Peptides against a protein of PDB entry 1EBD. Designs and how they scored, part 118

Target 1, 138 residues: chain A of PDB entry 1EBD
Amino acid sequence: KASYEGKVAAEAIAGHPSAVDYVAIPAVVFSDPECASVGYFEQQAKDEGIDVIAAKFPFAANGRALALNDTDGFLKLVVRKEDGVIIGAQIIGPNASDMIAELGLAIEAGMTAEDIALTIHAHPTLGEIAMEAAEVAL

## One batch from the design tools (peptide; made by RFdiffusion4, then SolubleMPNN)

Design b2_p29_8_s2 (from b2_p29_8, 15 letters changed)
Fold by OpenDDE base, seed 4:
Structure b2_p29_8_s2 (fold): chain B 138 residues (1-138), chain A 29 residues (1-29)
Amino acid sequence: as target 1 above (138 residues)
Amino acid sequence: RVRLSEEELAAAKARAAELHAASLAAARA
């Protein structure tokens, strides 16, 4: 397949001052396609001995991505099996740099895959992919 | 606005680089 050669710019943000330690510091690479990550990678969780579900959903199956003719990539949720809590997320694809915020919030708040799955996402939007991935994790 | 320490920034960049590398590998496959 075609090789992607995009601009690499690793960015990290923490938001506003807080008395609590941040669990979910997002990282973004503004390449083509964009890459964004927050919390645990699947392998990191496994290396730490956490039993996880890696729920993946492709942009090729997302209505908005299709409409944009930009369907490369996927969203992956890393969900702790014990309690269904989302502990990480990775997005490769359109608008990943912005979409990661929802999942960062979810992780910081200790939300579960069910919480995301039961949250209504507007149709058609790229953001629906988070809901779709969450449903996969159930 | 919270400023990341050099250590925190380095860790974030490392994670970003890992994801980027994986993305590129998948794209080239």
Scores: peptide ipSAE 0.018, ipTM 0.388, DockQ to the pose 0.061
Fold by OpenDDE base, seed 3:
Structure b2_p29_8_s2 (fold): chain B 138 residues (1-138), chain A 29 residues (1-29)
Amino acid sequence: as target 1 above (138 residues)
Amino acid sequence: RVRLSEEELAAAKARAAELHAASLAAARA
């Protein structure tokens, strides 16, 4: 965020038209377990009057997480009911800081939960949890 | 496309902080 705002400021100083437009800005905390978020939180969407599905899947049910003996936490997708578009995601668990990028891309591209659910994810991987959560939203 | 204002970003950061605190508390239990 800070670097993005710096770019906008530099462009303004240089006389180029630019605007601060925040879309799918990720937030990451490198704790144990890691925490990552992008887009809307469920309650944030509800407060704005957006009807959403909160699709949640636990790492305790993920094969790779079990193999790593690191099963705390979950992945949550915030999906707009009207059209199935993903508008937010939160991850608490192993490798959350890297895994959030897939979902940030999905939000930027206007993808649906179905798009993620139908995307082949390697087995067994932590990344499969995104597919599992997407299936919950269907 | 979902755009967030400065206020919405501030709210999101606050929510993230709450989530982090809750996660740490749960991990310590």
Scores: peptide ipSAE 0.009, ipTM 0.359, DockQ to the pose 0.050
Fold by OpenDDE base, seed 2:
Structure b2_p29_8_s2 (fold): chain B 138 residues (1-138), chain A 29 residues (1-29)
Amino acid sequence: as target 1 above (138 residues)
Amino acid sequence: RVRLSEEELAAAKARAAELHAASLAAARA
């Protein structure tokens, strides 16, 4: 966030069009398990009167996580019911710090849960959990 | 880099542990 804000500020000073959209700014903690978040939390969306689907999928059900013997945690998608657009995501588990990037991209691009669900993810990978959670949201 | 608060981290870890424990329990049954 700080780096992004600095870049936006630099671009503004340089006269380039730039804006900060905090919805797609990820937050990460490199703990065990790793934690990552981008966009709305479920409760935040509800507090703003947004009807959402909170779709959760556990790493315990992910083939790669099982193979790595690292199955703690889950991925949660926050999906706006009105149009299926992903507005938030939280990941607690292996490689969360990197996996959040896909979902940040999805949110920034205005993609739907269906878009992610229909995107082929390599098997077996931790990244499949995003696809699985998206499928839950359908 | 933006870090989650300690409170958010604690809550996240707790939820992660609970979900994993539940999954393991279900698998053992």
Scores: peptide ipSAE 0.026, ipTM 0.416, DockQ to the pose 0.024
Fold by OpenDDE base, seed 5:
Structure b2_p29_8_s2 (fold): chain B 138 residues (1-138), chain A 29 residues (1-29)
Amino acid sequence: as target 1 above (138 residues)
Amino acid sequence: RVRLSEEELAAAKARAAELHAASLAAARA
């Protein structure tokens, strides 16, 4: 966000067209547990009339989280039912602040839950939870 | 893509933070 905005500002100062376009704005709260979000929250989507699936998977069922003894929370994917496109994600749990980047990329690229479900994730990793949640959405 | 002004971006960030706080509180329950 900040770096991108800085680039846009620099271009404006240089006399180039400047506009800030976002698909999603990542937000992170560095608490215990960490919270991270990108794109739509479930209720936001519903308020806009978007029919969504909220696919949730708990860290308590993630092998790496168990190994770290840090299993609080979950990952939630907000998936548009019409086409399976991921339009939002929320993470409460270990390494949420970094894990949100994968999902931000997915949303920016217009990926589907199937795309994530079919992406091989290393085992055991916290990142697998994205794949697991995506499978829930299928 | 959604075109945002600086003010809209700031508002969106603030809203996200509020929602995170609520989510955190719920998670701790």
Scores: peptide ipSAE 0.017, ipTM 0.374, DockQ to the pose 0.050; fails the geometry check

Design b2_p29_8_s3 (from b2_p29_8, 15 letters changed)
Fold by OpenDDE base, seed 3:
Structure b2_p29_8_s3 (fold): chain B 138 residues (1-138), chain A 29 residues (1-29)
Amino acid sequence: as target 1 above (138 residues)
Amino acid sequence: RVRLSEEELAARRERARELHAASLAAARA
């Protein structure tokens, strides 16, 4: 957020048109395990009256995580029931700080769980967990 | 799955923008 605001300010100072546009802002904590989030948490959506599916898949069931002996945590997708659009995602586990970018892109583009489920992810990778969670949401 | 029209994609982007604005406001509260 601070970096983005700095960029907007720099553009304004330089005389270029600029505007603040906060969309799919990620939050990352570089702990062990890492934590990352983008968009709605499940409870936030419910508090606003949005009917959602919370699709969760554990790293303990991911082939790459098993190979790395780093299986703590999970990926959670928050999916709007009416149209399957992804409105939030949380990751606790290995490489969460990098993996959240795919989900930020998906939310930004208004993608559905089906879109991710039908996207081939390389095997074996941690990233496959996004596809697995998306399948849970179908 | 079929490819979404440009109009539908634009609509989804707008909905996403609105949702994230609301989420951000909630986080700042």
Scores: peptide ipSAE 0.023, ipTM 0.520, DockQ to the pose 0.123
Fold by OpenDDE base, seed 2:
Structure b2_p29_8_s3 (fold): chain B 138 residues (1-138), chain A 29 residues (1-29)
Amino acid sequence: as target 1 above (138 residues)
Amino acid sequence: RVRLSEEELAARRERARELHAASLAAARA
């Protein structure tokens, strides 16, 4: 957030049109396992009256995670039922800090669970878990 | 989204939903 805002400010000072326009800000904890989040948590959405689907997929079922012998945790997508739009994501597990970027992009672009589910992810990768979780949300 | 029309994307989404529904039904049986 700070880096992005700094860039926007610098561009504005330089005379280039730019604006702070983001839907969600990622949060990362570099623990073991890593934790990452972007957008709504399930309960936050519910508290605001948003009807959501919480789609969860475990790293224990991910081929890359198994190969790495690092299978603790899961990825959770928070999907708005009305239109299938992804409004949040949480990841606990290997490489969560980097994996959250894909979901940040998806949220910023207003993508649906179907969009992620239909996106080919390299095999085997940790990133496939996003696709798998999206499948759960369908 | 980028390369596909909305109609094409909608069709793909529908197929995905159908497959998912079938999978859920099979899992529950």
Scores: peptide ipSAE 0.017, ipTM 0.425, DockQ to the pose 0.026
Fold by OpenDDE base, seed 5:
Structure b2_p29_8_s3 (fold): chain B 138 residues (1-138), chain A 29 residues (1-29)
Amino acid sequence: as target 1 above (138 residues)
Amino acid sequence: RVRLSEEELAARRERARELHAASLAAARA
């Protein structure tokens, strides 16, 4: 957030059109397992009257996680039922702090679960879990 | 934010679907 705002400020000083217009700010806790979140939590969406699907996929079912012997946790996508748009994501598990970036991008870009599901993720990688969760949401 | 047109977005999604289908077919061959 601060880095992005600084970039906007620099562009404004340089005379370029610039505006702060972010949709989703990631939050990370560097615990073991790591926790990361971006956008809506499921309950937050429900509290605001948004009909959502919470699509969850466990690291225990991820090939790379198994290979790393680090299978605690899950990835959850919060998907708006009306149009399949991803409005939130939570990750508890290996490399969550870095993996959240893909989902932040997806949310900022207004992508759907289908967009993620149809994105080829390398095998075997932790990143596949995003694709798997997206498929659950379909 | 700069947004793609709905038409361009739809076209990109269609290309993605085609690529995905082809990739799945190749993986299962």
Scores: peptide ipSAE 0.013, ipTM 0.353, DockQ to the pose 0.035
Fold by OpenDDE base, seed 1:
Structure b2_p29_8_s3 (fold): chain B 138 residues (1-138), chain A 29 residues (1-29)
Amino acid sequence: as target 1 above (138 residues)
Amino acid sequence: RVRLSEEELAARRERARELHAASLAAARA
């Protein structure tokens, strides 16, 4: 966040039109397994009265994770029931710190679970887990 | 901030559905 805001400030000083405009700020813990989060947690959404679907898919069911012998954890999508818009995501597992970027993009762009489900992910990859979780949410 | 119109979004989603269906069909064949 601070880095992003610094970039915006630098652009403004340079005379380029820019403003702080973000919805989803990622948070990463570089533990083993890695932890990453963006947007709402399920309980946060519920506490605010948002009716959500929490779609969870385990790395134990992901082909690439199996091949890497690193199957701990899961990906969770927090999807607003009203319109299918993704409002949060959490990843515990391999490559979580990098994989969260795709979900941050999805949230920032106002994408739905269907949008991710319809996005072709290379096989076999860890990233397929996002598609799998999205399909669960449908 | 650039945003797609409803029409543009609908068109892109329709294309995505078509491509997805085609990909699944090809995978099954």
Scores: peptide ipSAE 0.018, ipTM 0.383, DockQ to the pose 0.033

Design b2_p29_8_s4 (from b2_p29_8, 13 letters changed)
Fold by OpenDDE base, seed 1:
Structure b2_p29_8_s4 (fold): chain B 138 residues (1-138), chain A 29 residues (1-29)
Amino acid sequence: as target 1 above (138 residues)
Amino acid sequence: RVRLSEEELARRKARMAELHAASLAAARA
């Protein structure tokens, strides 16, 4: 957030149009397991009257996580029902702090769960869990 | 497109703390 705001300020000073627009700002806790979030939480969306699908997939079912013997946690996608657009994501588990970036990109770009589900993720990887969760949302 | 206020961001950070606590509790079990 601070870095983003700094960029906006720098761009403004340089004469380039830019504005602060909080859409997909990630939050990360570097704990064990790591926790990462971007966009809406499920209940937050519901409280704001957004009909959502919360698609959850556990690391216990992820091949790479199993291979690493690090299977605690899950990935959750918060998907708007009306159009399938991803509006939030939470990850608790291995490499959550880095994996959240893909989902931040997806949210910023207005991608749908289908977009992610149809994006090939290398096997076996932790990142595959995003694809798996997206499939749950379909 | 989703737009977030500072208040919304604060709420999300609070929710993250809840997630964190729950996750750690589960990890200890």
Scores: peptide ipSAE 0.019, ipTM 0.488, DockQ to the pose 0.045; fails the geometry check
Fold by OpenDDE base, seed 2:
Structure b2_p29_8_s4 (fold): chain B 138 residues (1-138), chain A 29 residues (1-29)
Amino acid sequence: as target 1 above (138 residues)
Amino acid sequence: RVRLSEEELARRKARMAELHAASLAAARA
């Protein structure tokens, strides 16, 4: 967030039209397992009256996680029921700090669960868990 | 981009739900 805001400010000072225009700010805790979040938590959405699907997929079912012997945790997508748009994501597990970026991109772009579900992810990778969770949300 | 039919989406969802449930059950066993 700070880096992004800094870029916007620098661009404005340089005379380029720019604005802070983001939907979601990622948050990461570099614990073991790592924790990462972007956008709405399920309960936050519910508290605001948004009807959501919380689609959860465990690393224990991910081939790469199994190969790495690191299967703790899960990925959760928070999807708005009305239109299938992803409005939040949480990851607890291996490489969560990097994997959250894909979901941040998806949220910023207004993508749906189907968009991610139909995106080919390399096999076997931890990143496949995003696709799997998206399929759960469909 | 070609979207999946509702039926195909339902099948995939069911498959994933099944996998998810099985994985969780195995982890807790």
Scores: peptide ipSAE 0.018, ipTM 0.397, DockQ to the pose 0.028
Fold by OpenDDE base, seed 4:
Formats: structure tokens, C-alpha cells, sequence
Structure b2_p29_8_s4 (fold): chain B 138 residues (1-138), chain A 29 residues (1-29)
């Protein structure tokens, strides 16, 4: 967030039209396992009266995680039931700090669970867990 | 974005499953 805001400010000073216009700010804790989040948590959405699907997929069922013998945790997508739009994501597990970027992009672009589910992810990779969770939400 | 029909979605899911299986088989070879 601070980096993005700094870039906007620098561009404005340089005479470029820029504004702070973001929906999803990622948050990362570099613990073991790593934790990453972007957008709504499930309970936050519910507290605001948004009907959501919390689609969860465990790393224990991910081929790459199994191959790495690092299967703790899960990926959770928070999907608005009305239209399938992804409004939040949380990852606890291997490489969460990097993997959250895909979900941040999805949220900023207004993508749906179907959009992620229909995006081919390489197999076996940690990243394909996003596709698996998206399929759960359908 | 226009959503796919359930049939089209099912076909794509099946295709991706096949691709996953093929990738795994290739990795084992």
C-alpha cells in the first residue's frame, strides 16, 4: 500500500495523471507457514450483509505440496454468491506471500470464481490450488 | 464477462483434468 501510494505521488509530481484507486491491499506474515490475505475475510463480508461462499482447498490435496512434503494449510476464496465475484482470499501455507498476488489481481479486475477455474494452471504447482478452490466455489 | 454454460464448464473441467494427468505422466517418465 505504501509503495503504491508512493508511486502515485511520484507520478503526480512528475505531471502524470494518477490516483489511488485500489480495492484489495495484500497483507503478509512471513511465518512458518506463511500467511497472506487480500480483500474480505469471510466474517467481514457476513458482517456487512454480503452472502458469500467460503471455498477452501487444503495444501494436503495439492500435488506440488505433497511432492515438497509441505502440506500444512489451505487456500480460501471468499466469493459473493450473487454473481460469483471474488471479494477476498486467504492463504496459509507454502509460498503464500507470492501466491496472493494472483488473487489480488483477480479481485482488482472483478473476476469470478469461474474466471480462475477456467484459467489453466500448470500441474503440479502450488499455484494450481487457486484453481482448485475456485472450482469448489462453483 | 459472459459466463459459460454448465455443459461448457464441465467440458473444460474435464479437459483440465486430462491435462493434469498428462503432465503427471510426463513427469513420471
Amino acid sequence: as target 1 above (138 residues)
Amino acid sequence: RVRLSEEELARRKARMAELHAASLAAARA
Scores: peptide ipSAE 0.021, ipTM 0.337, DockQ to the pose 0.030
Fold by OpenDDE base, seed 3:
Structure b2_p29_8_s4 (fold): chain B 138 residues (1-138), chain A 29 residues (1-29)
Amino acid sequence: as target 1 above (138 residues)
Amino acid sequence: RVRLSEEELARRKARMAELHAASLAAARA
C-alpha cells in the first residue's frame, strides 16, 4: 500500500496523470498458521446485499500439506452467485502469504471459479488447494 | 474500481486485522 501510494505520488510529480485506485487490497498476518485475505469476506458481501457462495477446502485434504505435516487451516473463495465471479478469498495455513497473490490476480482480472478450476496446478503443491476450492464453487 | 480515502483505508485495515485475529484464534483451536 505505502509503496503503491508512493509510486502514484512520484508519477504525479513527474507530470504523468495518475490516481489512487484501490481494488482488492491484500492483507497478510505472518503468524503460525499464516493468514491472508483479499477482497470480500463472506459476511461482508452478505451485509452489502451480494448473494455469494463460500467455497471452502481444507489443507488437511491437500497432498503437499500432508507431506509437510502442516495441515491446519483452509482456503475459502467468496464467489458471486449471479455470474461465478470471485470477489474475495481467505487463506489460513501454510504459505498463505504467498498463495494469496494468485487469488488477488484472479479478482482483479474478473475471473470466475471456473477459470481457476480449469487451470492445472502442479502436483503435489499447496497451490492445488485453490483449484480444489474453485471446484467446490461450481 | 474503487477510490478510497486514507481514512477509509485505515478503517478497512483495522477491521481486517480484527477479522484475521478471530480467524487465527479459530484455526489454532
Scores: peptide ipSAE 0.020, ipTM 0.465, DockQ to the pose 0.047

## One batch from the design tools (peptide; made by RFdiffusion4, then SolubleMPNN)

Design b2_p30_2_s1 (from b2_p30_2, 9 letters changed)
Fold by OpenDDE base, seed 4:
Structure b2_p30_2_s1 (fold): chain B 138 residues (1-138), chain A 30 residues (1-30)
Amino acid sequence: as target 1 above (138 residues)
Amino acid sequence: MSRLEIFEKNAEEAKKKLEEERREEEEEEE
């Protein structure tokens, strides 16, 4: 956040039009397992009166996680029921700190669960878990 | 609470649930 805001400020000073308009700021806890989140948690969305689907997929069912013998945790997508748009994501598990970026991009772009489900992820990778969770939300 | 503090709280709760699930799985295997 700070680096992005600093870049926008620098561009503005240089006379380049720039705006800070982001929907979601990622948060990461570098624990074991790692935790990462972007956008709404399920309960936060519900508290605001947003009707959501919470789609969860475990690392225990991910081929790469199994190969690494690191299967603790899950990915959760928070999807708005009205239009299928992803409004939040949480990851607890291996490489959560890096994988959250894909989901941050999806949220910022207003993508749906279908968009992620139809995106080809390399096999076997930890990142496939995003596709699997998106399929659960369909 | 800041957005980060909210996340950290939620993450700790999620970790606790994960540890409970793992414990239950271990107890079922025994």
Scores: peptide ipSAE 0.024, ipTM 0.501, DockQ to the pose 0.022
Fold by OpenDDE base, seed 3:
Structure b2_p30_2_s1 (fold): chain B 138 residues (1-138), chain A 30 residues (1-30)
Amino acid sequence: as target 1 above (138 residues)
Amino acid sequence: MSRLEIFEKNAEEAKKKLEEERREEEEEEE
């Protein structure tokens, strides 16, 4: 049973969409499962008139999550459709509070889903779910 | 505005959105 009870440790804020200068501040809720976000939510991007792809991959399909018997949740990438640039990410699941940092870095650097998809992640790890979600966005 | 000023202004809204996203996805998995 996912607990709605969690301590909010940090807040995710998307800066103004400038073509290259996103201010990505992470938000983290230490609940069971953990929740983390950085940059745009899908609906937030749509409300601002940004055409996006929401790419989702479940922890139930992640080898490390299966080995840990902790498979609740998913990773979601919010990708700008015109150029494939990552503008937001959400994680609900194991180690979300730490894994959000990779995606925050990707957003700040103006990386594409292809950049993450082509980055080799260690196997089996929870972190490789970012690569899997990026492949969904291609 | 600094990163901190942006954080302080939008913090409560970001928390609420994160909790809503979790709730919606948990309901889809049930």
Scores: peptide ipSAE 0.022, ipTM 0.531, DockQ to the pose 0.042; fails the geometry check
Fold by OpenDDE base, seed 1:
Structure b2_p30_2_s1 (fold): chain B 138 residues (1-138), chain A 30 residues (1-30)
Amino acid sequence: as target 1 above (138 residues)
Amino acid sequence: MSRLEIFEKNAEEAKKKLEEERREEEEEEE
């Protein structure tokens, strides 16, 4: 499948005026396929001395992606080994720009890979890949 | 450069821009 680099877009989640330090700032590239990131990259976490698990799941194994004939890319969770907390996520693939929101919420809430793995996702959906990647991290 | 390497570079640039925008908004509210 032909891929191209698209425009980088970022929307600031305007915090309420009280000093709520938002940790999870999403970044989106509207390319084909789309790219989205929130929190730590795997290498960034390693460079800071954080011991992490990189849990990767391909869209080629996702039921909805197969049904849509759009299976390029993957979702990656960056999970801190000490406590299983999700500290970052990257998506390359269909609907990445929207799907990153679930992972941003999970990171802001301090959720674990287990929390996502135990969350029921509709089948078949693209968003189900988050649950599948979380299961890889367990 | 792999697709992932390109993405990582672009995402770092996007994050930097967003952090700058947030800082500017905070400074305008003070």
Scores: peptide ipSAE 0.032, ipTM 0.521, DockQ to the pose 0.019
Fold by OpenDDE base, seed 2:
Structure b2_p30_2_s1 (fold): chain B 138 residues (1-138), chain A 30 residues (1-30)
Amino acid sequence: as target 1 above (138 residues)
Amino acid sequence: MSRLEIFEKNAEEAKKKLEEERREEEEEEE
């Protein structure tokens, strides 16, 4: 039961300044369940005066998570309301440490929730939860 | 606080909420 707090300090991806003034540095906590984050938290965005939509989708509604009997947690997208750009993401649940990379890429590229929602994800996968959360943000 | 410290704090809070939600769901199934 040793929670290997593998503090993998994600190497500071020297993100090129995306057109959005935030550096998408991923952070991962290798716990049970795994936790991963990139970009803004909802409250952090609000504290900075950014009007955001927080779109949450649970692993309990993901077909792959159900098949794995690992349905704890959720994915949350933090979407700037003005233009639909994804500015943050948090994942608590299975494979969060790897799944955060897609969202980090999306943030660095200045993608919108619509871009993710319209991206075909393989079925059934845990990664579909990103698409589902993006649809919630629309 | 470093960005990692903020993350860890928020993750702990989120886990706590998740555990509360699970407990409520388990109580509703009983």
Scores: peptide ipSAE 0.028, ipTM 0.564, DockQ to the pose 0.022

Design b2_p30_2_s2 (from b2_p30_2, 16 letters changed)
Fold by OpenDDE base, seed 1:
Structure b2_p30_2_s2 (fold): chain B 138 residues (1-138), chain A 30 residues (1-30)
Amino acid sequence: as target 1 above (138 residues)
Amino acid sequence: KSRLEIFKENAEKAKKEKEEKEKELKELLE
C-alpha cells in the first residue's frame, strides 16, 4: 500500500540530521490516505539507544473516522520511557497532513504523552486519535 | 541580532528543510 511505502520512505528521511534549532521538522505526503511524520520513528529511536514506547491507535476505532467512512490507517506516538516525553509521531489516515501539527507542537514544546492525554479534544473529531494514542502510552 | 531576527532566521531555515524533506519523500514514492 502506498501509505505504508510512505512510512518507510519517511523513516529514511527522518534519519537525516537537522540543520536548525528546531527539535522536529514534519514531512508530509498527500497520498490517499495521507502520510505525515514528525520527530523520531520507533526504530530510529531504538537504533540510537533510546528506550521508547510506540503507542499506536487505529482510525478504525475513531468515532469521527467511522462517521466519515474513512478509517484506513493509524496514529503512532514514539514516547521516551524515561520521562514520557513525545519524541516522534507518525500518522497515516484522514487529515494526517493537518493533524501532524498538534504533535509537532507537542514535540517542540517538550510535552509528554500525559500532557496530550489530559488535553480535552472535542468529540467526535479525528484529533481525538492523538489523545487516544497518548493514553495508550501511559 | 535581535531575538526576533534569530527566530525569523531559524523559522525560514526550518521551512526550507521541511520543504526539502517533503520533496524527497514524494520523490521516493514516485
Scores: peptide ipSAE 0.019, ipTM 0.402, DockQ to the pose 0.021
Fold by OpenDDE base, seed 3:
Structure b2_p30_2_s2 (fold): chain B 138 residues (1-138), chain A 30 residues (1-30)
Amino acid sequence: as target 1 above (138 residues)
Amino acid sequence: KSRLEIFKENAEKAKKEKEEKEKELKELLE
């Protein structure tokens, strides 16, 4: 966030319009387990009158997480019911700080839960949890 | 304050902030 704000300010000072208007800025807490979020939380969407589906999938059901003996937490997708577009995502669990990038990309691109669900993820990987959560949202 | 004292205070503040943010984020997700 600070880096983004600094970049926008620098562009304004230089006399150029901001080249990028990001929809979602990620937030990460490097705790144990890690926590990461991008876009809307479920309650934030509801407070703004957006009808959403909150799709949740636990790391306890993820093959790679089991193999690593690191199964605490979950991934949550916040999906707009009207069109299936992903508008938010939260991860608590292993490698959350890196895994949030896929979902940030999805939100910035205006992708749907179906898009993620139909994207092949390598097996076994932690990243499969995004696909599993997307399937829940269908 | 000595440099060491300032360092220790900053470290404690950072630790508390991290723990608070972790708690807040977890509560929002549950």
Scores: peptide ipSAE 0.029, ipTM 0.449, DockQ to the pose 0.014
Fold by OpenDDE base, seed 2:
Structure b2_p30_2_s2 (fold): chain B 138 residues (1-138), chain A 30 residues (1-30)
Amino acid sequence: as target 1 above (138 residues)
Amino acid sequence: KSRLEIFKENAEKAKKEKEEKEKELKELLE
């Protein structure tokens, strides 16, 4: 319930046009679980005619999340099909508010899902979920 | 303007926009 409300709220924030030149401005809702978003939501991209891959990976499959007994939620990457560039990311789950920063950086830098997938992440960490989701997008 | 000045200006604008959006969200959820 809180996650859903956080998602809706994040979408509302993301729906506001940016008045600045930054590609990605993060939005965070400190609900339980936390919600964070940067860049496009899947539906926003589709509404603008962008062909995307929505790659989703659950925290239930993340080693650190399991160890913390906090496995609700997921990470979703929104990847442009034509070139594999990450154009959006959403996280619902543990430490989403901090984890969104890596993906914000990736979007601002114009990185691809492959770039994230090939980046070594420490094990076990929550951050590995970004790598896992990126692999799904390949 | 130097590149640094432009960068700083854009960063401040982005921060302000973010804060405004978060404020709006907070008001909607309360």
Scores: peptide ipSAE 0.046, ipTM 0.526, DockQ to the pose 0.020
Fold by OpenDDE base, seed 5:
Structure b2_p30_2_s2 (fold): chain B 138 residues (1-138), chain A 30 residues (1-30)
Amino acid sequence: as target 1 above (138 residues)
Amino acid sequence: KSRLEIFKENAEKAKKEKEEKEKELKELLE
């Protein structure tokens, strides 16, 4: 599946060290569905000894995705258990390339899953999926 | 250099790294 291939490739690229003091450098694949990643992958975090929660929410449960009849994929948040800080995010699905920006901002700002969960998102929007995934992490 | 200048330089470097990573990723999946 294209989405799986995108995820695997994104993980391989994201695993390389950065020469810049940025926590999160996003990567995007404009496939169908789109793939986007920023920060840690779950396995990457585990390999570095970080205890994480992987919170996943499917587009099939998102109101806007349903309305658009485009429900393939999911959003995954990688949350550090110790303090609830979001350290990574992956999106496979509609508008992933644009939606990753919110999560990149959250990671760079050191926000928690609670911060995202308590942020009101417009209804119905694809962006709500970030809030929903954050709630899963709580 | 001021803090702002350092930030701008780092941002430009990050942008270039992003573009390179996305290019590699796209080439792998196309």
Scores: peptide ipSAE 0.019, ipTM 0.389, DockQ to the pose 0.021

